# Peptides against a protein of PDB entry 3NZW, part 49

Target 1, 212 residues: chain A of PDB entry 3NZW
Amino acid sequence: TTTLAFRFQGGIIVAVDSRATAGNWVASQTVKKVIEINPFLLGTMAGGAADCQFWETWLGSQCRLHELREKERISVAAASKILSNLVYQYKGAGLSMGTMICGYTRKEGPTIYYVDSDGTRLKGDIFCVGSGQTFAYGVLDSNYKWDLSVEDALYLGKRSILAAAHRDAYSGGSVNLYHVTEDGWIYHGNHDVGELFWKVKEEEGSFNNVIG
Target 2, 222 residues: chain B of PDB entry 3NZW
Amino acid sequence: QFNPYGDNGGTILGIAGEDFAVLAGDTRNITDYSINSRYEPKVFDCGDNIVMSANGFAADGDALVKRFKNSVKWYHFDHNDKKLSINSAARNIQHLLYGKRFFPYYVHTIIAGLDEDGKGAVYSFDPVGSYEREQCRAGGAAASLIMPFLDNQVNFKNQYEPGTNGKVKKPLKYLSVEEVIKLVRDSFTSATERHIQVGDGLEILIVTKDGVRKEFYELKRD

## One batch from the design tools (peptide; made by RFdiffusion4, then SolubleMPNN)

Design b2_p13_3_s1 (from b2_p13_3, 7 letters changed)
Fold by OpenDDE base, seed 4:
Structure b2_p13_3_s1 (fold): chain B 212 residues (1-212), chain C 222 residues (1-222), chain A 13 residues (1-13)
Amino acid sequence: as target 1 above (212 residues)
Amino acid sequence: as target 2 above (222 residues)
Amino acid sequence: SQPARGSEVHYVP
C-alpha cells in the first residue's frame, strides 16, 4: 500500500493506490483505500484491510453521531482523536492500521492527521503511509511547494503514488485521487497504473530504467 | 501445538452478470488427503435472493452461514419482513466476521445476488471481514488457479482489439448467463485436474429477479 | 480460505 496526503495553498491532495496483498498473492487491484466519511472528511487505509475498513466505517458513524448531537460537523482533530482513542484501547491486540484523516472545517481549515495502531496521532502537512511510503516521499518531497497550483498538486499526488507503485511490489493497481477544499472533497478519478505509467513515461521522459 | 483450524478444501466462484449473479462451489469435502464427502454442498440460498458460501474450514463456514441466515430472519422480524439488500447483507457479514477478529472464522466468504437496481452483485470477504464488490471472485483451494483465468475471461484483462497494435483494450461487457456457466464449468473442470482438494461435483446457484436456480454437474471423482 | 487482506508494513513518516 501507498497512501499520501498533503496540504497546499489550494487545500488537500489525497492519493492512494488500490492493490491489496495477502503475502505474495495479489488479493485485489481495485480496493478503495479512501473512505468518504462525509462530504468534507476522508480517511485513508493502510495495513490490514479489515481493520481499516471496519474501524474507519465505525468512525464515520461516530462522526455522524457528533453532527446529530452537536448540530455541527465534527472537527478533523476530534474525528482523528476518536479513532486514535479507539485503536489505543486495542493496543497490543494486533490491529494493523496506518490512517490519515483528512478534511476541512471552517474552524481548522484544511487539516491532516496521521493515526496508526501504535497509538500515534500526528498533525502535519505531508504524510505518506504504507510499504511504499518512502518511494512516494522521494517524489513528493522533491517537488512539493506550498504554492502549487491545484493541477500541479493533483499531478504530484498521482505521480508520487505512481513512483511507489513502480518500486513497491505491494502497491499498484490504480491511483485514486482526491482534492479536498472548503466545499468538500472532489474525486479526481481512478487512474490505472498500467496505462498511467506509460503515459507519464512518454510525457516526462521518465522511468528510463524501463524499456518500452 | 494445537491448531484449532482445519482445512476442508474446496473451491468457490462468484460471477456477476448484468441482471443475474452466480455462486458456484465444488461439493468435495476433505481432510488432509482423505475425502470426507463427495457431495457436501457449500453454497446456500440464504433467503431474500442472497446466496452465500464460506469456504475453508467447514466448521467455521457452517457456523458463519447459520449466523447469517439467523441474521436474515431477525432482520425480517425487526423490519416488517423487509427484504435485506445485498449491500446490507455484506455489511452484516462484515460484522459477523470482524466480531471474531481475534479468533477469526477461517474462511473465504462470497455472496451473490442482485443490487437494488437489479444488477448482478458479488461480494467477497477475507477471514476478518474486509469486503469488496467485484464482478468476479474465486475462493478456496484453487482460487489461485481460477482467479487469473477470471481476470482474463470476465474482465478481459490483457486482451486487446485486433488490429490496434495492442493500443485498444477489449471493451468490458456483461456476459450472458450461458457464457458465465461455461466459464464456471471450465474453471472447475480445470481446477479439478490440478488440485486434489477440488472435484466430485459442481453446484451452481444462479440468482435472477425470479429467484434462485440450482444446477449440478459431475466433476472428476479422483 | 485465504489470509487476511493487507500485510503492508507501515511506520510513522
Scores: peptide ipSAE 0.218, ipTM 0.819, DockQ to the pose 0.115
Fold by OpenDDE base, seed 1:
Structure b2_p13_3_s1 (fold): chain B 212 residues (1-212), chain C 222 residues (1-222), chain A 13 residues (1-13)
Amino acid sequence: as target 1 above (212 residues)
Amino acid sequence: as target 2 above (222 residues)
Amino acid sequence: SQPARGSEVHYVP
């Protein structure tokens, strides 16, 4: 798995691959690793698919209950804390989760929290999470600027996941891309790695280690 | 050391069509190298036009199916005989599976039916309840033999239009029920040839708007 | 074997 999220002048970019593996077996190439909690809040999944899918869906329910009770959207901080508290209760039980909670509230602005099954909760501007995270960081860190245009930011997110898909055997399938703004998240499509790779290679003149 | 799990072998396969879905399974039940039964059905009609199979350790599979059937029953009681949708069924099954997250049902679960728009639907589950809607899925002993075949023949993976130098992918299209049945039969006959835990019989449940139809075919009995 | 998705964990002892 490779997931990433970063803040920039235009909001948040979230990009994830779609491969699931079970050992050496490719279980799926089409996994949805972004959970749409509400129109302003996203969760990403890395690690155990069931753990992430189950508990982030549960988180969605908790967030909805908050909205119903408090008559306002839950903050990203609070949402991430709910998840963090939950997984911490299971510490030692063997949950495998590397998640990012990404969203926008008027109070917080664009916000990203990293939450994992070890009990770590971090607020930050840039996170890559998964077995391919280092590959993604290599591209993302090299090209990241706060002042990126939305177009460039979207491309950078997509491109970073592509790099990870190329080098990490446990990442691949497609890139799912999101842009989060004050108006909510916008889905920017599913990009098959098989097609995207060649497109990027041609347009950039990159991936010269591969003969086309 | 005591092993709480058995492995009863077998293989299951689901394929969704445009307005139908199929869920098929062989009828062989084994332990180690011994055939326990040559006809032990493992694909079940659970009502509300939902068919289900949980393949692996048969005791766990049967338990899971029973629990789901019971869940369907109670859903009707609680919601004035409302039909359980396939997506809701999938969510319910996730909870059943994840409820045993730390002592999982040793099964690969597949359900098939029609979504609320009348389109064929197949959902697959891992042992702990992650689930995904897919066009096709193989599970069980010979899944590794069959799934690549399905990738190629259902989703047309690695197929390109002739004369395009690999630049144009074969377009995706739904398969007819007849085509799907052929693929299922070919899958299981092939699997039977190469896997000792697959054989004896093939039972196919076909879900349409008109209900569930069952077909049976003989497989090699060696 | 019935491994969980996204994991190398096998639940068979």
Scores: peptide ipSAE 0.277, ipTM 0.817, DockQ to the pose 0.175
Fold by OpenDDE base, seed 3:
Structure b2_p13_3_s1 (fold): chain B 212 residues (1-212), chain C 222 residues (1-222), chain A 13 residues (1-13)
Amino acid sequence: as target 1 above (212 residues)
Amino acid sequence: as target 2 above (222 residues)
Amino acid sequence: SQPARGSEVHYVP
């Protein structure tokens, strides 16, 4: 798995691969590793698919309850804290979760929290999470700027996941791409790695380790 | 150390068509190298045009299916006999599976039916309740033999239009029920040849807007 | 054994 999220002047970019593995078995090439918690919040999944899918869906329910009770959208901080508190209660039980909770509220602006099953909760501007995270960081860190255009930011997210898909055996399938603004998240499509790779290689002159 | 799980073998397969879905399973039940039964159905009509199979440890599979059937019943009681949609069924099954996250059902679960638009739907689950809607999925003992075949023949993976130098993929297209049945039969006959835990009989449940139809085919009994 | 999805090590049993 490779997931990433980063803040920039235009909001948040979230990009993830879609490969699920079970050992050496490719269980799926089409897993949705972004959980649409609600129209304004995204969760990413790395680790156990069931753990992430179940609890981030549960988180969505908790966020909805918050909105009903408080008549206000939940903050990203609070949403991530709910999840963090939950997984912390299960600490030692064997949950496997590396998640990012991403959203944009008027109060907070664009906000990303990293939450994992070890009990770690971090707010930050840039996170890559999963077995391919280091590959993604290599591309993301080298090209990231706060002042990226939305177009460039989307491409950077996509390109970073592609790099990880190329090098990490446990990442691949396709890139799912999201842009998060104050108005909510916007899905920017599913990009098959098989096609995307060759396109990027040709356009950039990159991936020269592969002969077409 | 005590192992609470068994493995009763078998294989299941789901394929979604445009306006239908199929869920098939062999009828062999084994323990180790011994055939317990040559006809033990493992694909079930659960009502509301939902068919279900949980393949692996039969005791767990049966328990899960029974619980789901009960869930369907209670859904009707609680929601004025509303039909349980396939997506809601999938969510419910996730909860059933994940409810035993720390002592999981040792099964690979597949359900098949029609979505709310009348399109064929197949959902597959891991033992702890992650689920995904897919066009096809094989589960069980011979899943590793069948799934690549389905990738190629249902999703047309690695197929390209002739004369395009591999630049144009074979377009995705829904298969007819007849084509799907052929693929299912070929899958299971092939799996039976290469896997000792698969054989005896093939039961196919076909879900359409008109209901669930069952077909049975003999497999090798060796 | 049947592994859980998304993990290299989550096998049941």
Scores: peptide ipSAE 0.267, ipTM 0.828, DockQ to the pose 0.190
Fold by OpenDDE base, seed 2:
Structure b2_p13_3_s1 (fold): chain B 212 residues (1-212), chain C 222 residues (1-222), chain A 13 residues (1-13)
Amino acid sequence: as target 1 above (212 residues)
Amino acid sequence: as target 2 above (222 residues)
Amino acid sequence: SQPARGSEVHYVP
């Protein structure tokens, strides 16, 4: 798995691959590793698919309950705290989760929290999470600027996941791409890695380690 | 050392069509190298036009299916006989599976039916309740033999239009029920040839708007 | 074996 999220002048970019593995077996090439909690809040999945899918869906329910009780959307800080508190209760039980909670509220602005099954909760501007995270960081860190245009930011997210898909055997399938703004998240499509690779190689003159 | 799990072998396969879905399974039940039964059905009509199979350890599979059937019954009691949708069924099964997260059902679960728009739907589950809607999925002993075949023949992976120099992929299209049945039969006959835990009989449940139809075919009895 | 998705750990009897 490779997931990433970063803040920039235009909001948040979230990009993830779609491969699921079980050992050496490719279980799926089409897994949705972004959970759309509400129109303004996203969760990403790395680690055990069931753990992430179950508890982030549960988180969605808790966020909805908050909205009903408090008559306002839950903050990204509070949402991530709920998840963090939950996984901490299971500490030592064997949950496997590496998640990012990404959202936009008026009071917080664009916000990203990292939450994992160890109970770690971190706020930050840039996170890559998964077995391919270091490959993604290599591209992302080299090209990241706060002042990126939306177009360039989207491309950078997509390109970083592509790099990870190329080098990490556990990442691949396709890139799912999101842009989060004050008005909510916008889905920017599913990009098959097989097609995307050759397109990028041709356009950039990159990936010269592969003979076309 | 005590092992709470067994392995009863077998293989299951789901394929979604445009306005139908198919869930198939062989009827062989084994323990180690012994055939317990040559006809032990493992694909079930659960009502509300939902078919289900949980393949692996048969005791766990049967328990899970019974619990789901009971869930359907109570859903009707609690919601004035409302039909359980396939997506809701999938969510319910996730909770059944994840409820035993720390002592899982040793099964690969597949359900098939029609979504609320009348389109064919197949959902597959891992042992602890991760689930995904897919066009096709193989599960069980010979899943590794069949799934690549389905990638190629249902989703047309690695196929290109002739004369395009590999630049144009074969377009995706829905398969007819007849085509799907052919693929299912070819899958299981091939799997039977290469896997000792698959064989004897093939039972196919076809879900349409008119209900569930069942077909049976003989497989090699080796 | 019955592997969980996204895990290197397989549920093996």
Scores: peptide ipSAE 0.286, ipTM 0.834, DockQ to the pose 0.184

Design b2_p13_3_s2 (from b2_p13_3, 9 letters changed)
Fold by OpenDDE base, seed 5:
Formats: sequence, C-alpha cells, structure tokens
Structure b2_p13_3_s2 (fold): chain B 212 residues (1-212), chain C 222 residues (1-222), chain A 13 residues (1-13)
Amino acid sequence: as target 1 above (212 residues)
Amino acid sequence: as target 2 above (222 residues)
Amino acid sequence: MQFANGSEVHRVP
C-alpha cells in the first residue's frame, strides 16, 4: 500500500493506490483505500483491510452522530481523536491500521491527522503511509511546495503514488486522487497504473530504467 | 499446537451480469486427501434474491450462512417485511465476520444478487470482513487458478483492439447469462483438472429479477 | 495460519 496526503495553498491532496495482497497473492487491484466519511472528511487505509474498512466506517457513524447531536460537522481533530481512542483501547489485540484523517472545517481549515494502531496521533502537513511510503516521499519531498497550483499538486500526488507503485511490489493497480477544499472533497478519478506509467514516462522522459 | 480449523476444500465463483448474477460452487467436500462427499452443496439461497457461499472450513461456513439467514429473518420482523438490499446484506455480513475478528471464520465469502437498480452484484469478503463489490471473484482452493482467467475473460485484462498497437483496450461490456455460464463451466472443469480439492459436481445459482434458479453439471469424479 | 491463495486476510500494507 501507498497512501499520501499533503496540505498546500489550495487545500489538501489525497492520493492512494488500490492493491490488496495476501502474501504473494494479489487479492485485488481495485480496493478503495479512501473512505468517504462525509462530503468534507476522508479516511485512508493501510494495514489490515478489514480493520481499516470496519473502523473507518464506524468512525463515519460516530461523525454522523456528532452532527446530529451538535448540529454542526465534527472537527477533523475530534474525528481523528475518536479513532485514535478506539484503536488505543485495542492496543495489543493485533489491529493493524495506518490511517490519515483528512478534512476541512471552517474552524480548522484543511487538516490532516495521522492515526495508527500503535496509538500514535499526529497532526501534520505531509504524510505518506504504507509499504511504499518511502518511494512516495522521495518524489513528494523533492517537488513539494506550499505554493503549488491545484493542477501541479494533483499531479504531484498522482506522480508520487506512481513512483511507489513502480518500486513497491505491494502497491499498484490504480491511483485514486482527491482534492479537498472548503467546499468539500472532489474526486479526481481512477488512474490505472498500467496506462499512467507509460504516459508519464513519455511526457517526462522519466523511468529510464524501463525500456519503452 | 492445536489447530481449531479444518479445510474442506472446494471452490466458488461469482460473476455479475447486467441484470443478473451467478454464484457457483463445486459440490466436493474433502478433508486432507479424503473425499467426504461428492455432493455437499455450499451455495445457498438466503431469500430476498441473495445467494451466499462461505468456502473454506465448512463448519464455519455453515455457521456463517445460518447466522445470515437468521439476520434476514429478523430484518423482515423489524422492518415490516422490507426486502434486504444486497449492499445492506454485505454490510451485515461484514459485521458477522468482524464480530469474530479475533477468532475468525475460516472462510472466503461471496454473495450475489441484484442491486437496487436491478444490476447484477457480487460482493466478496475476506475472513475478517473486508469486502468489495466486484464484477467477478473466485474463492477457495482453486481461486488462484480461476481468478486470472476471470480477469482476462470477464474484465478483458490484457486484451487490446487489433491494429491499435496496444494503445486501445478491449472495451468493457456485460456478458450474457449464456456466456457467463460457459465461463463458469470452463473455469470449474479446468480447475478440476489441476486441483484435487475441486470436482464431482458444479451447482450454479442464477439470480434474476424473476428469482433464483439452479443449474447442476457433473464434474470429473477422480 | 495460512489460507489458500485468495482467501487469506487481505492486507493493504
């Protein structure tokens, strides 16, 4: 798995691959590793597929209950804290989760929290999570600027996942791309790695380790 | 160390069409190298046009299916005989599976039916309840033999339009029920040839707007 | 505990 999220002047970019594995078996190439909690809040999945899918869906229910009770959207801080508190209660039970909670509230603006099954909860501007995270960081860190245009930021997110999909055997399938703004998240499509790789290679003159 | 799980072998396969879905399974039940039964159905009509199979350890599979059937019953009691939608069924099954997260059902679960728009739907589950809607899925002993075939023949993976120099993929299209049945039969006959835990009989449940029908085909009995 | 290929716990590592 490779997931990433970063803040920039235009909001948040979230990009993820779509491969699931069971040992050496590719279980799926089409996994939705972004959970759309509400129109303004996203969760990402890394680790155990069931653990992430189950508890992030549960989180969505908790967020909805908050809205009903408080008559306002839950903060990203509070949403991430709910998840963090939950996984901490299961500490030692064997949950495997590396998640990012990404969203926008008027109070917080665009916000990213990292939450994992070890009980770590971190607020930050840039995270890559998964077995391919180091490959994604290599591209992301080398090109990241706060002042990126939306177009450039979207491309950078997509390109970083592509790099990880290329090098990490446990990442691949497609890139799912999101842009989070004050108006909520916008889905920017599913990009098959098989097609995207060749396109990027041709346009950039990159990936010269592969003969076209 | 004591292993509480058995493995009864077998293979299951789901394919969604445009206005139908199929869920198929062989009827062989084994333990190790011994055939327990040549006809032990493992694909079930659960009501509300939902068919289900949980393949792997048969005791766990049967338990899960029974629990789901009971869930359907109670859903009707609690919601004035409302039909359980396939997506709601999938969510319910996730909870059944994940409820045993720390002592899982040792099964690969597939359900098939029609979505609320009347389109064919197949959902597959891992042992602890991660699930995805897909056009096709193989599960069980010979899944590794069948799934790549389905990738190629249902989802047209690695197929390109002739004369396009590999630039244009074969377009996705729904398969007819007849085409799907052919693929299912070819899948199981092929799997039977290469896997000892697959064979004897093939039972196919076909879900349409008119209900569930069953077809049976003989497989190799070796 | 290992399942047959395709029936094991799915990972998104």
Scores: peptide ipSAE 0.275, ipTM 0.833, DockQ to the pose 0.111
Fold by OpenDDE base, seed 2:
Structure b2_p13_3_s2 (fold): chain B 212 residues (1-212), chain C 222 residues (1-222), chain A 13 residues (1-13)
Amino acid sequence: as target 1 above (212 residues)
Amino acid sequence: as target 2 above (222 residues)
Amino acid sequence: MQFANGSEVHRVP
């Protein structure tokens, strides 16, 4: 898995691959590793597919309950804290989760929290999570600027996942791309890695380790 | 060391069509190298136009299916005989599976039916309740033999339009029920040739707007 | 048998 999220002048970019594995077996190439919690809040998945899918869906329910009780959307800080508190209760039970909670509230602005099954909760501007995270960081860190245009930021997210899909055997399938603003998240499509690779190679003159 | 799980072999697969879905399974039940039964159905009509199979350890599979059937019954009691949608069924099954997260059902689960728009739907589950809607899925002993075949023949993976120098993929299209049945039969006959835990019989459940029908075909008995 | 870490469960590593 390779997931990433970063803040920039235009909000948040979230990009993820779509491969699931069971050992050496490719279980799926089409997994949705972004959970749309509400129109303003996203969760990403790395680790155990069921653990992430189940508890982030549960988180969505908790966020909805907050909205009903408090008559306002939950903050990204509070949403991530709910998940962090939950997984901490299961500490030592063997949950496997590496997640980013990404959202935009008027009070917080664009916000990203990293939450994992160890109970770690971190706020930050840039996170890559998964077995391919180091490959994604290599591209992302080299090209990241706060002042990126939305177009360039979207491309950078997509391109970073592509690099990870190329080098990490556990990442691949497609890139799912999101842009989060104050008005909510916008889905920017599913990009098949096979097609995307050749396109990027041709346009950039990159990936010269592969003969076309 | 005590192992609470068994392996009863077998294979299942689901394929979604445009206005139908198919869930098929062989009827062989084994333990180790011994055939327990040549006809033990493992694909079930659960009501509300939902068919289900949980393949792997048969005791766990049967328990899961019974629990789901009971869940359907209670859903009707609690919601004035409302039909359980396939997506809601999938969510319910996730909870059944994940409820045993720390002592899982040792099964690969597939359900098939029609979505609320009348389109064919197949949902597949891992042992602890991760699930995905897909056009096709194989599960069980010969899943690794069948799934690549389905990738090629249902999703047209690695197929390109002639004369395009590999630049234009074969377009996706729905398969007819007859085409799907052919693929199912070819899948199981091929799997039977190469896997000792698959054989004896093939039972296919076809879900349409008119209900569930069953077809049966003989497989090799060796 | 740590089932959750086995090859039978789906991972998004």
Scores: peptide ipSAE 0.276, ipTM 0.840, DockQ to the pose 0.113
Fold by OpenDDE base, seed 1:
Structure b2_p13_3_s2 (fold): chain B 212 residues (1-212), chain C 222 residues (1-222), chain A 13 residues (1-13)
Amino acid sequence: as target 1 above (212 residues)
Amino acid sequence: as target 2 above (222 residues)
Amino acid sequence: MQFANGSEVHRVP
C-alpha cells in the first residue's frame, strides 16, 4: 500500500493506490483505500484491509452520531482522537492500521492526522503511509511546496503514488485522487497505473529505467 | 499443537452480469487427500434473491451461512418483511466475519445477487470481513488457477484491440448468461484437471429478477 | 494461528 496526504495553499491532496495482497497473492487491484466519512472528512487505509475498513466505517458512524447530537460537524482532531482511542484499547490484540484522517472544518482549517494501531496520533502537513511510503516521499519531498497550484498539487500526489506503485510490489492497481477544500472533498478520479505510467513517462521523459 | 481449522477444499466462483449474477461451486468435500463426499453443496440460496458460499473449512462455512440466513429472517421480523438488499447483506456479513476477528471463520465468502437497480452484483470477503463489490471472483483451493483466467475472460485483462499495437484495450462489456456459464464450466473443468480438491460435480446458481435457478454438471470423479 | 501468517487475510500494506 501507498497512501499520502499533504497540506498546501489550496487545501489537502489525498492520493492512494488500490492494491490488496495476501502474501504474494494479489487479492485485488481495485480496493478503495479512502473512506469518505462525510463531505468534509476522509480516512485512508493501510495495514489490515478488514481492520481499516471495519473501524473507519465505524468511525464514520461515530462522526455522524456526533453531528446528530451536537448539531455540528465533528472536528478532524476529535474524529482522529476517537479512532486513536479505539485502537489504543485494542493495543496488543493484533490490529494493523495506518490511517490518515484528513478534513476541513472552519475551526481547524485543512487538517491531517496520522493514526496507527500502535497508538500514535500525529498532526502534520505531509504524511506517506504504507510499504511504499518511502518511494512516495522521495518524489513528494523533492517537489513539495506550500504554494503549489491545485493542478500541480494533484499531479504531485498522483505522481508520488505512481512512483511507489512502480517500485513497491505491494502497491499498484490504480491511483485514487482527492482534493479537500473548505467546500469539502472532491474526487479526482481513478487512474490506472498501467495507463498512467506510460503517459507520465512520455510527458516527463521519466522512468528511463523502463524501455518502452 | 491443536489446529482448530480443517480444510475441506473445493472452489467457488462468482460472476456478475448486467441483469444477473452467478455463483458456482464444486460439490467435492475433502480432508487432506480423502474425499468425504462427491456431492456436498456449498452454494446456498439464502432468500431475498441472495446466494452465498463460504468456502474453506466447511464447519465454519456452514456456521456462517446459517448465521446469515438467520440474520435475513430477523431482518424480515424487524422491518416488516422488507427485502434485504445485496449491499446491506454484504455489510451484515462483514459484521458476522469481523465479530470473530480474533478467531476467524476460515473461509472465503462470496455472495451474489442483484443490486437495487437490478444489476448483477458479486461481493467477496476475506476471512475477517474485508469486502468489495466485483464483477468476478474465485475463491477456495483453485482460486489461484481460476482468478487469472477470469481476469482475462471477464475483465479482458491484457487484451488489446487488434492492429492498435497494444495501445487500445479491449473494451469492457457485460457477458450473457450463456457466456458466463461457459466460462464457469471451463474454469471448473480446468481446475479439476490440476487440483485434487476440485471435482465430482459443479452446481451453478443463477440469480435473475425471476429468482434463483440451479444448474448441475458432472465433473471428473478421479 | 494460520491467520497470523497473513497469507489468508487481505492486506493493504
Scores: peptide ipSAE 0.251, ipTM 0.823, DockQ to the pose 0.111
Fold by OpenDDE base, seed 4:
Structure b2_p13_3_s2 (fold): chain B 212 residues (1-212), chain C 222 residues (1-222), chain A 13 residues (1-13)
Amino acid sequence: as target 1 above (212 residues)
Amino acid sequence: as target 2 above (222 residues)
Amino acid sequence: MQFANGSEVHRVP
């Protein structure tokens, strides 16, 4: 898996691959590793597919209950804290989760929290999570600027996942791309890695380790 | 050391069409190298136009299916005989599976039916309840033999339009029920040739708006 | 038994 999220002048970019594995077996090429919690809040999945899918869906229910009780959308800080508190209660039980909670509230602005099954909760501007994270960081860190245009930021997110899909055997399938703004998240499509690779190679003159 | 799990072999396969869905399974039940039964159905009509199979350790599979059938019954009691939708069924099954997260059901689960728009739907589950809606899925012993075939013949993977130099993919299209049945039969006959845990018989459940139909075909009884 | 870490469960590593 390779997931990433970063803040920039235009909000948040979230990009993820779609491969699931069971050992050496490719279990799926079409896994949705972004959970749409609400129109303003996203969760990402890395680790155990069921652990992430189950508990992030549960988180969605908790967020909805918050809205009903408080008559206000839950903050990204509070949503991530709910998840963090939960996984901490299961510490040592063997949950496997590496998640990012990404969203926008008027109070916080665009916000990203990293939450994992070890009990770590971090607020930050840039995270890559998964077996391919180092490959994604290599591209992302080399090209990241706060002042990126929305178009350039979307491309950078997509391109970073592509790099990871190329080098990490456990990442691939497609890139799912999101842009989070004050008006909520916007889905920017599913990009097949096979097609995307050749397109990027041609347009950039990159990936010269592969002879077409 | 005591192993609480067995492996009863077998293989299951789901394919969704436009207005139908198919869930098929072989009827062989095996332990190690001994055939326990040549006809033990493992695909079930669960009501509300939902068919289900949980393949792997048969004791766990049967337990899970029974729990789901009971869940359907209680859903009717609690919600004035409302039909359980396939997406709601999938969520329910996730909870059944994940409820045993630390001592899982040793099964690969597939359900098939129609979604709320009347379109064919197949959902697949891992042993602990991760699930996805897909056009096709193979599960069980010969899944590794069948799934690549389904990728090619249902999802048209690695197929391109002639004369496009590999730049234009073969367009996705729904298959007819007859085409799907052909693919299912070819899948199981092929799997039977290469896997000792697959064979004897093939039972196919076809879900349409008119209900569930069953078909049976003989497989090799080696 | 760490079944959840087995090759049978789906991972998004």
Scores: peptide ipSAE 0.274, ipTM 0.831, DockQ to the pose 0.114

